# Peptides against a protein of PDB entry 8OXM: the designs that were tried, part 8

Target 1, 371 residues: chain A of PDB entry 8OXM
Amino acid sequence: FKAEFRLAGGVNLPKIIDCVGSDGKERRQLVKGRDDLRQDAVMQQVFQMCNTLLQRNTETRKRKLTICTYKVVPLSQRSGVLEWCTGTVPIGEFLVNNEDGAHKRYRPNDFSAFQCQKKMMEVQKKSFEEKYEVFMDVCQNFQPVFRYFCMEKFLDPAIWFEKRLAYTRSVATSSIVGYILGLGDRHVQNILINEQSAELVHIDLGVAFEQGKILPTPETVPFRLTRDIVDGMGITGVEGVFRRCCEKTMEVMRNSQETLLTIVEVLLYDPLFDWTMNPLKALYLQQRPEDETELHPTLNADDQECKRNLSDIDQSFNKVAERVLMRLQEKLKGVEEGTVLSVGGQVNLLIQQAIDPKNLSRLFPGWKAWV

## One batch from the design tools (peptide; made by RFdiffusion4, then SolubleMPNN)

Design b1_p8_5_s3 (from b1_p8_5 with P1Y I6V)
Fold by OpenDDE base, seed 1:
Structure b1_p8_5_s3 (fold): chain B 371 residues (1-371), chain A 8 residues (1-8)
Amino acid sequence: as target 1 above (371 residues)
Amino acid sequence: YTLPPVFD
């Protein structure tokens, strides 16, 4: 270990450390404190299993379909070490950084990211109709620019084309795997893009198994497929490569139903894995920037009040776990809204749900559905 | 290098 560390910022002040391995290689690591990394570690294990299934299938292997993973080593219930995703940038940082963000650089006459957020926050407690109208006005005056990521990073036309395909394949694989695991919409800071591979890395997996649907502002999309996410695919958008990669990923997931159910069942009933949404976590996830000052409740897990009747908690937990398993089984059978769909029909429904501006307009404004 | 926050 090097004697020096850097702060990564944020409330928990995670420490970036550089380590020299016994192989003489330098490895950057992130040490988080006051954070439970068990859910991230569990989700990475499930992603590794999904990658194993995708590599065994000839059609998904030929398409190089994989979900990017990072190493997580939980050290305690409140500490762990993560692999630093070297050579990645948050898509939100690239798109909407206040100084040099791609929207400001390529669309200087559009609304600022702050103006968009303000307009959507003003209608947060309004009707769905008012939210939709303001979202459409925001979208008209905040045009997508994520096509420029590959254009800036890859000057050679053949490399540019292959990297745009790698991006599109990565979005497709992560979208379908994310839907199966119920990751829902992903905040623009929680999606990293690799500046060399153009592949996505999903971080901070604290919302899984459709727990985003029980947030104060419930999720309305199966995965993040916003206008900038689509713009990064180039002129064909969701058609062609993206759709075919979603279909091939979904085909592998559905054909692996027994394996996926068995793994998720073991995880849902692991007494060391708390995947349930608690009210304090739900408030933290949808906190307003204005509320930052007072709501430092230390997540003191005051162990004291959780000693309510173990029997009623266990019965409520078991009923939630059973509902999650039933919904996972439905997804893997292609059951949507009580109808059995083909792989193509299911993927089409999910894409339409994810790009619907009515669904996007209903998302929590903090998650920036216009980006 | 700010980590992407957990939720803004």
Scores: peptide ipSAE 0.006, ipTM 0.467, DockQ to the pose 0.115
Fold by OpenDDE base, seed 4:
Structure b1_p8_5_s3 (fold): chain B 371 residues (1-371), chain A 8 residues (1-8)
Amino acid sequence: as target 1 above (371 residues)
Amino acid sequence: YTLPPVFD
């Protein structure tokens, strides 16, 4: 290890360290404290299994359909080491950085990212109709710019075209795998883009198995397919390459039903893996700036009364795990809203749900569904 | 998904 470290920004102040391996190669690592990295580690293992399934199929292998993974080493219940995703940038940093974000650079007369967020926060407690109207006004005055990522990074037209295809394939694979695993919508800072490959890296996987649907503001989309995500695909948007890659990924997932169910069952019943949404985590994920002032957690509530009968907790947990497994089985059968769909029908429904402005307008404003 | 802290 080098003697020096850097701070990554954020509340938990993670430490960036450089390690020289026995091979003489320098490797950057992110040391997190106060975070449980077990869920990230588990989800990376599931992604590796999905990648193995995708590599076995000729059609998905030919398309190089993979979900990007990173190394996670949990050290304790509240600490671990992550692989530093060198040569990646958060899509949110590229799009909506306050100083030089792509929206400000390419659309200087549009609403600022702050104005959009403010408008959507003002209607957060309003009707779905009012949320939809304000979301449509925001969308009209905040036009997508993510096409410029590939145009800035890849000046050669042939390279640009291949990288835009790599991006589109990465979005398709991560969207379908993410839907099967119930990842839901992804905050723009939780999606990294590789500046060399144009592939996405999904980080911080602490909502899975549709636990986003039990948040104070429930998730209304199967995955993130916002206007900027679509704009990065170029003029065809969700049609052609994206749709076909979703269908081919879904075919492999549905044909691997038994394997996926067995893997997820083992994970759901692992006593070392808490995937359930707790109220504190839910509040942290959807915290409002206004709520910071009142919630002084008097952490002085004695640990004594949480001796609720272990039996009632176990029965509640088992019923949640069973519901997750049933819903996973439905997804892998193509059962949506009580109807059995073909792969094409299921993928079409998911795309329509993910791009619907009515669904997007109902998301938590902190997740920036207009980006 | 811990949302990354929304860096304001």
Scores: peptide ipSAE 0.005, ipTM 0.448, DockQ to the pose 0.333; fails the geometry check
Fold by OpenDDE base, seed 2:
Structure b1_p8_5_s3 (fold): chain B 371 residues (1-371), chain A 8 residues (1-8)
Amino acid sequence: as target 1 above (371 residues)
Amino acid sequence: YTLPPVFD
């Protein structure tokens, strides 16, 4: 390891370290402290399995449908090493950076990202009707700009077109795989874009198996398909390439039901894998100051082992695991709202749910549903 | 701020 480290920005101040391998190659690594990387490592293994299924199918292989995966080495329950994405940026950093974000550059007369956030925070405890009205006002005055990502990075028209297709395919694959696994907390800092491939990298996989629905502000969308996410697809939006890639991904997932259920069952009953939402995790996810700059002192989670009766914990855990498996089986059968849907019908419902401004307006403000 | 993870 090099003797010097860099700080990554943000609350947990992860350390960027450079190591020289036995092969003489320099590799950048991210050391996280006070973070449990076991869930990230487990979800990366599930994504690798999904990629294996997608590569076996001719139609998904021809479309290069893959979910982007990264190396995770958990060191303890509170520390680990991540591989460091060279050549990626958070979509939030590109879109809503305070200094030079794409919204500020391309739409200088729109509301600032801070104004949008403030307006949505002011209505956070209000009715769904008031949230919807303010969300629509924010959306009217904060127009999508993510089309400019590919235009800035890829000046050649043929390259630009191919990268926009790669982006659209990546959004489709990650959206459907993420939905099947019940992946939550898909805010703009948890989704990275590769500046060379235009593919998405999903990070911070700590909300899975629909545990986002039991947050104090429940998640109301199956995946992130906000206006900027759609704008990056170009003029066809969710139609054409995106829809077809979702349908082909969903077809492979549904046809792989037994494999996916078996893998998820093993993971849900792994005593080393805590996927359940706890109150402290819920507070941490929805009390994060949305301002990237505030160094909140990490509350020392004193390990008060509340010795709950082991028997009641195990029975409650098993009933949650069974419900998760049942809901996963429903998704893989195309059961939505008690109705069996075709792949096209299921994908259509999920797209409509994800783009519905009524669902988007109900999300936690820190999710930035207007972006 | 969770920094992104490398694709090799």
Scores: peptide ipSAE 0.000, ipTM 0.413, DockQ to the pose 0.052
Fold by OpenDDE base, seed 5:
Structure b1_p8_5_s3 (fold): chain B 371 residues (1-371), chain A 8 residues (1-8)
Amino acid sequence: as target 1 above (371 residues)
Amino acid sequence: YTLPPVFD
């Protein structure tokens, strides 16, 4: 290990460390503290299994449909080491960096990322109608620019076209796999883009199995398919390559139902993996930047032993696990809102739900649904 | 809620 470390930005101040291997190669690693990486490690294993299923199918293998994975080594219940995704950048950093983000560079007369955030924060406690109106105003004055990522990074037209296809395939695969697993908290910082491959890397997998729906502001979209995400696909948007890659991914997932259910069942009942949303985690995920000042953790959690009998806790957990498994089975059967859909019908419903401005306007403002 | 690294 090198003697120096860098701080990665953010509340938990993760440390970037450089390690020289016995092979003489330098490898960057991210050390997280005050965070439980066990769920990330579990989700990475499930993604590897999904990749194995996708590689077995000729149609998905031919399309190179994969979800990008990284190594996670949990060290304790509150610390671990992540593989540094070298040559990646957060999509939020590229799009909405305060200094020189792509929105500022390509759309200097649009609203700033801060103005958009402020407008959506002002309506956070208002009606769905008021949220929708303000979201539409924000969207009108904050036009997508993510097409420029591939144009900046890939100057050769043939390479540019290939990389835009790789991006579109990566979005499709990760969206469908993420939906099946109920992956939430897909804000612009939790999605990295590889500057060489144009593939997405999903990080911070701490909201899974639809636990985003029990947040104080429930998640209303199956995956991130916002205007910038769509703009990166180019002129066809969600049509053509994206839709076909979603359908082929969903077909493989549905045809692998028994394998996926067995894997998820083992994980849901593993006492080492707390995947349930607790109230403190829920508050922390949707905390306002302004509210960070006063919550000194005065763990005066002394007195109210709500003696919920251990039996009532275990019965409540088992009922949540059973509901998650039932919902996973429904997704893998194509059951949506009590109706059995074809692969094309299910994928179409998910795309429509993910791009609906009414669903997007209801998200927590920190998710940045206008990006 | 782990904010991703700021890349310098």
Scores: peptide ipSAE 0.005, ipTM 0.427, DockQ to the pose 0.124

Design b1_p8_5_s4 (from b1_p8_5, 3 letters changed)
Fold by OpenDDE base, seed 2:
Structure b1_p8_5_s4 (fold): chain B 371 residues (1-371), chain A 8 residues (1-8)
Amino acid sequence: as target 1 above (371 residues)
Amino acid sequence: ASLPPVFD
């Protein structure tokens, strides 16, 4: 370990530590001191299993369909080491950085990221109709620019085209795998892009198994397929490569139903894997910057009524786990809203749900659905 | 939580 550490910013002040391996290679490690990394570690293992399934299939292997993974070593319930994703940037940092974000550089006459967020926060407690109208106004005055990521990073046209295909394949694979696993909290800071590969790295995997749907502002999209995410695919958008890669990923997932159910069942009943949404986590994920002042810990939750008998807690947990498994089985059968869909029909529905401005307008403003 | 920007 080098004696020097860098502070990565943000609320939890993670430490970046440079480590020299026994191979003489420097490896950056991020030490989180306040986050439970067990969820990330478990989800990375599930992603590795999904990658194994995708590599076994000739069609998905030929397309190089993989979800990017990183090493997570949980050290305690509140600390761990993750492999720092060297050569990655949060998509939010590239797009909506305060000083030199791509939106400001390429669209200087559009609304600022702050103006967009403010407008959506003002309507957060309003009707769905009012949210939709303001979201459409925001979207009209905040046009996508993520196409410029690959154009800035890859000057050679052949390399640029290859990297745009790698990006599109990465979005497709991670979207479908993420949907099957019910990944939530896919805000612009929880998705990194690799500056060399143009592949996405999904981080902060604490919202899984559709637990994002039980947040105070429920998640209304199956994955992040916002206008900038689509713009990064180039002129074809969600059509052609993206759709075909989603379909091929979904085919492999559906054909691996028994394996995926067995893996998820083991994880859901692992007493060390707390995947359930709790009120404190829900508050943390959807906390307003302005609400920091009033959370005096006068949650004297009277410890008295939380003596639900251990039996009632276990029965409630088991019923939630069973519902998660049932919903996973439905997804893997192509059951959507009580209807059995083909792979193409299911993928089409998921794409339509993910791009629907009515669904996007209902998301928590911190998710930045206009980006 | 946002992974904080690595400020160099």
Scores: peptide ipSAE 0.000, ipTM 0.417, DockQ to the pose 0.104
Fold by OpenDDE base, seed 3:
Formats: sequence, C-alpha cells, structure tokens
Structure b1_p8_5_s4 (fold): chain B 371 residues (1-371), chain A 8 residues (1-8)
Amino acid sequence: as target 1 above (371 residues)
Amino acid sequence: ASLPPVFD
C-alpha cells in the first residue's frame, strides 16, 4: 500500500488507496466505510451470470452485449473494498457539474441544473398534472447534450461511430437486465460512463427487485432512458440499434427463465442478503432538505411495536419474496399488465414507459428525470 | 478514524 490516500468525493468520504501488487502493477482500490457492499457484491455476481448467458447466445455475443461489472469485496455490513472504476466518470458530473458541465458549456442560455431542480422541487407535493406541466417547461428550456460526450472523447469519425455503438449496446443491455432484476435508484450519480469504451457502469445496486416502487415517491420507469441517455445514441435515438439490442437481450433472458429464477430464489432467501427496503433507507434515498431540520432523534419510538413477533416478520418476508419471484417469472414470460407480450411487444412497452414524460415527471426530483 | 485493517 502507498502511504498516501485520496478522498473520493461524497457524503461517506470513501478512500482511494493505491496498492502495488506483487506483479509491480499499481491498482486503485476504493474503501467504503458506511455502505453495505453485500448488495453490490451479490448483484455483481448476478450480472456476471447474465453476461455468461449473453456470451453463450450467438446473436448477443456477436453484438458484444455485456453489462459492465466491478469487483466488490465486502469486509463487514458497513465496509468493503471496491475495484476502483478507473477511467469512468458519473454521467451527472459530465452533464450537470455546476462549473463546467456539458449543459452549461453547450446550452448556456438554457435553465441551469439548479433552476431545473428548484422548479421540480417546488411542485414535488403538487398534482401529477402540475408536475407534468412544470416538467415539460423544464424539458423545453433544458435541451439534451450527451451526444457531445462521444464527440469530445473520440475525434476520429470511425472510432466515434464505434464508441457510439458501444454506448448504445451498453444502455440496451443494462436497461433490460436492470428491468428483469428490478434495479432502481438509477440517478445520474449511480451511472458511470467509461471514457475509453463509452460503456456504462451501474453502481450502488441497493435498490433491486422493484423495491424502488415502494419508496415514498415510487419509481415509475423500468430503467433510465431520459433525453440525455437517448441523445448519446445519436440521430436514431431508441430506434434501430438500441431496440434490436434490447430485443436480443430480452430474448436471452426469457430463454434463460429457469436459471434466472433459481438464482434469484437462492438470493432472496439468503439471510445474509438484505434486499428489502427499510424506512431508514427510504428516508436516506429520498431525503428532503426541509426534513433535515426536524430529525431530532426522538428515539422514543416505543420498543413495543418493534416486537413484531419473529414469526410475523418471517411470514411477511416470505410473502414479499414470493411476490418478487412471481413478478420476475411474469417478466420472463413477457406478462405485462396481465397480457402476454412477444419480445418485441414487451421491449416496445418498456421503451414507451421509460420515455413517457408523464412517468418521468412523477419521479423524485433527486433522480433528475429532465437530464 | 480507525485505520483500515492492514492485509498482510
């Protein structure tokens, strides 16, 4: 280990440690000291399995469809070592950094990221109609710029084209795999982009199995397919390459139903894998700036209600796990809203749900659905 | 802040 460490930004102040291997190679490690990395570790194993399924299929292998993974070593319930995703940047840092973000650079006359967030926070407690109207005003005055990521990083036109295809394939694969697993909390800081490959790296995998739908502000989209995400695909948007890669990924997932169900079943009943949403986690994920002042620790929640009989907790947990497995089985059969869809029909429905401004306007303002 | 465990 080098004697010097760097702080990665963020509330938990993760430490970047440079390690020299026995091979003389320097490797960066991220030490997190407050996050439960067990969820990330388990979800990385599921992603590796999905990648194995995608590599076995000729059509997905030819398209190089993979979800990017990173190594996670959980050390405790609140600490672990991550393989540092070297050469990645959060899409939010590229797009909406206050000093030099792409929106400010390319669209200096649009609303600032702060103005957009403020407008959406002002309507957070309002009707869906008022949220939709303000979201449409924000979207009109905050135009997408993510096309410039590949244009800035890849000056050669042939390389630029290949990297834009790699990006589009990565979005498609991660969107469909993420939907099948019910991956939530896909805000702009939880999605990294690799500056060399143009592939996405999804981090912070703690909201899975549709637990984002039980948040105080429920998630209303199957995956992040916002205007900037689409703009990064170029002029074809969600059509052509993206749609075909979604369909081929969904085909492999549906054809692997038994394998995926068996694995998720083992994980849902693993007593070491806490995938359930709890009220403290929900509060942390959707904390309002206004609510910070009134959290005086009135720890006088009577110890009596926390004595839900161990039997009632176990029965409630089992019913939630069964419901998650049933919904996973439905997705893998193409059952949406009680109707059996073809792969193309299911993928089309998911794309329409993900791009619908009515669904996007209902999301928590911290998710930044206008980006 | 406690030093992270030194892995030998």
Scores: peptide ipSAE 0.000, ipTM 0.414, DockQ to the pose 0.027
Fold by OpenDDE base, seed 1:
Structure b1_p8_5_s4 (fold): chain B 371 residues (1-371), chain A 8 residues (1-8)
Amino acid sequence: as target 1 above (371 residues)
Amino acid sequence: ASLPPVFD
């Protein structure tokens, strides 16, 4: 390890360290403190398994369908080492950075990201109708620009086309795998894009197994498929390559039902793996910017001293785990709303749910469903 | 607040 470190930013001030491997190669690592990386580590293992299934199938292998993974080494319940996602940028940073974000550069007369957020926060406690109307006004005055990512990074037309296809395949694979694992909507800062491959890297996997549906503002989409995410696919949008890659990914997942269920069952019952949503975590995930100043120091995870009777905790946990497994089994059978769908029918339903402005307008405004 | 990214 080098003696020098860099700060990555953020409240927890994660440290970027450079290490020299036994192979003499320098590798950049992120050291997180005060964060439980076990969930991220577990989810990376599940993604690696999904990648193994996708590589075994000829149709998904030919399409190079993969979910990008990073190495996570938990050192304690509150510390770990991450492989730094070198050559990646958060899609939110590229899109909505206040100085040089793509929306400001390409659409200088549109609403600012701040104006959009303010408008949606003002209606957060309003009716679904009022949320939808304001969301449509925001969308009209905040037009998608993510097509420009590949255009800026890949000047050669043949490379540009290949990278746009790599992006579209990455979105499709991560969307379907994310739906199966119940990752839900992903904040724009928790989706990194690789500047060389155009593939997505999903980070901070602290919401899984549909636990986003029990947040104070419940998730209403199966995965993030917002207007900028779609714009990055180019003129075809969700049609053609994206849809076909979703269908082929879903086909592999459904055909691997037994393997997926067995692994998720082992993980759900691992006493070292806390995947459940607790109230403090739920508050932290959907805090208001105004509420950030007071609560940050006292969210010690040690106030789990709500001595609920151990028996009631265990029974409640087991019932949640059973419901998660049952819902996972339904997804892998193509059961949606009590109806068995074909792979194409299921994928179509998921795409329609993910792009529906009514569903997007109901999301937590902090997660910027208009981006 | 958004989910602070792994880096927030």
Scores: peptide ipSAE 0.008, ipTM 0.516, DockQ to the pose 0.162; fails the geometry check
Fold by OpenDDE base, seed 5:
Structure b1_p8_5_s4 (fold): chain B 371 residues (1-371), chain A 8 residues (1-8)
Amino acid sequence: as target 1 above (371 residues)
Amino acid sequence: ASLPPVFD
């Protein structure tokens, strides 16, 4: 280990440690000291299984449909080592960095990222109608710029085109698999982009199995398909490559129903895999920036000793696990709102739900739905 | 495949 470490940003102050392996290769590692990385480790195994299913199918293999994975080594319930994705940047850092974000560089006359956030925070406790009106005003005055990521990184037109396709395929694959697994908390800091591949890396997998719907501000979209995410696809937007890659991913997931249900069932009943949303985690994920100062993370270990009758907790847990499995089975059958949809119909519904400004306006302001 | 570093 090098004696020097860098701090990654964020409340948990993760340490970036450079390690020389026994092979003489330098490897960057992220050491988290306050998060349970078991959930991330388990979700990476599920992503590897999904990648195996996608590689077995000829149509998804030809399209190179994969979810980017990273190595997670949990050390304890509160510590672990992540393989740091070298040459990745958070999409939020590229788009809305305070000093030199792409929005400021390409759209200097638009609202600042701070003005957008402030406007949406002011209406956070207001009606859905008032949230929608302010969200539309923000969107009108904050136009997408993520097309410039590939244009800045890939100067050769043939490489640029290939990387834009790789990006679009990565968004499609991660969106559909993320929907099937019920991944939440897809804010702009939890999605990295690889500067060499243009593929997305989803991090912080602590909201899964639709637990984002039980947050104090419920999640209202199946995945992140915001205006900047769409702008990165170029002129075709959600049509053509993205839609076809979603459909082919969904086809593989639906045709792998038994395998996916069996895997998720084993995970839901694993006593070492805490996937349930607790109230403290829910508060932490949706804290106001102003409230970050007072909550010392006195998540004392001791409050887990609420000896609530083991029987009532177990029955409640089992009912939640059964409901998650039933909902997963519905998704894999194409059951949406009590109707059985074709793969194309289901993918179309999910795209419409994800781009609907009414759904986007209802999200927690920290999710930055205008980006 | 690079082996994960064993933390001693």
Scores: peptide ipSAE 0.000, ipTM 0.428, DockQ to the pose 0.023

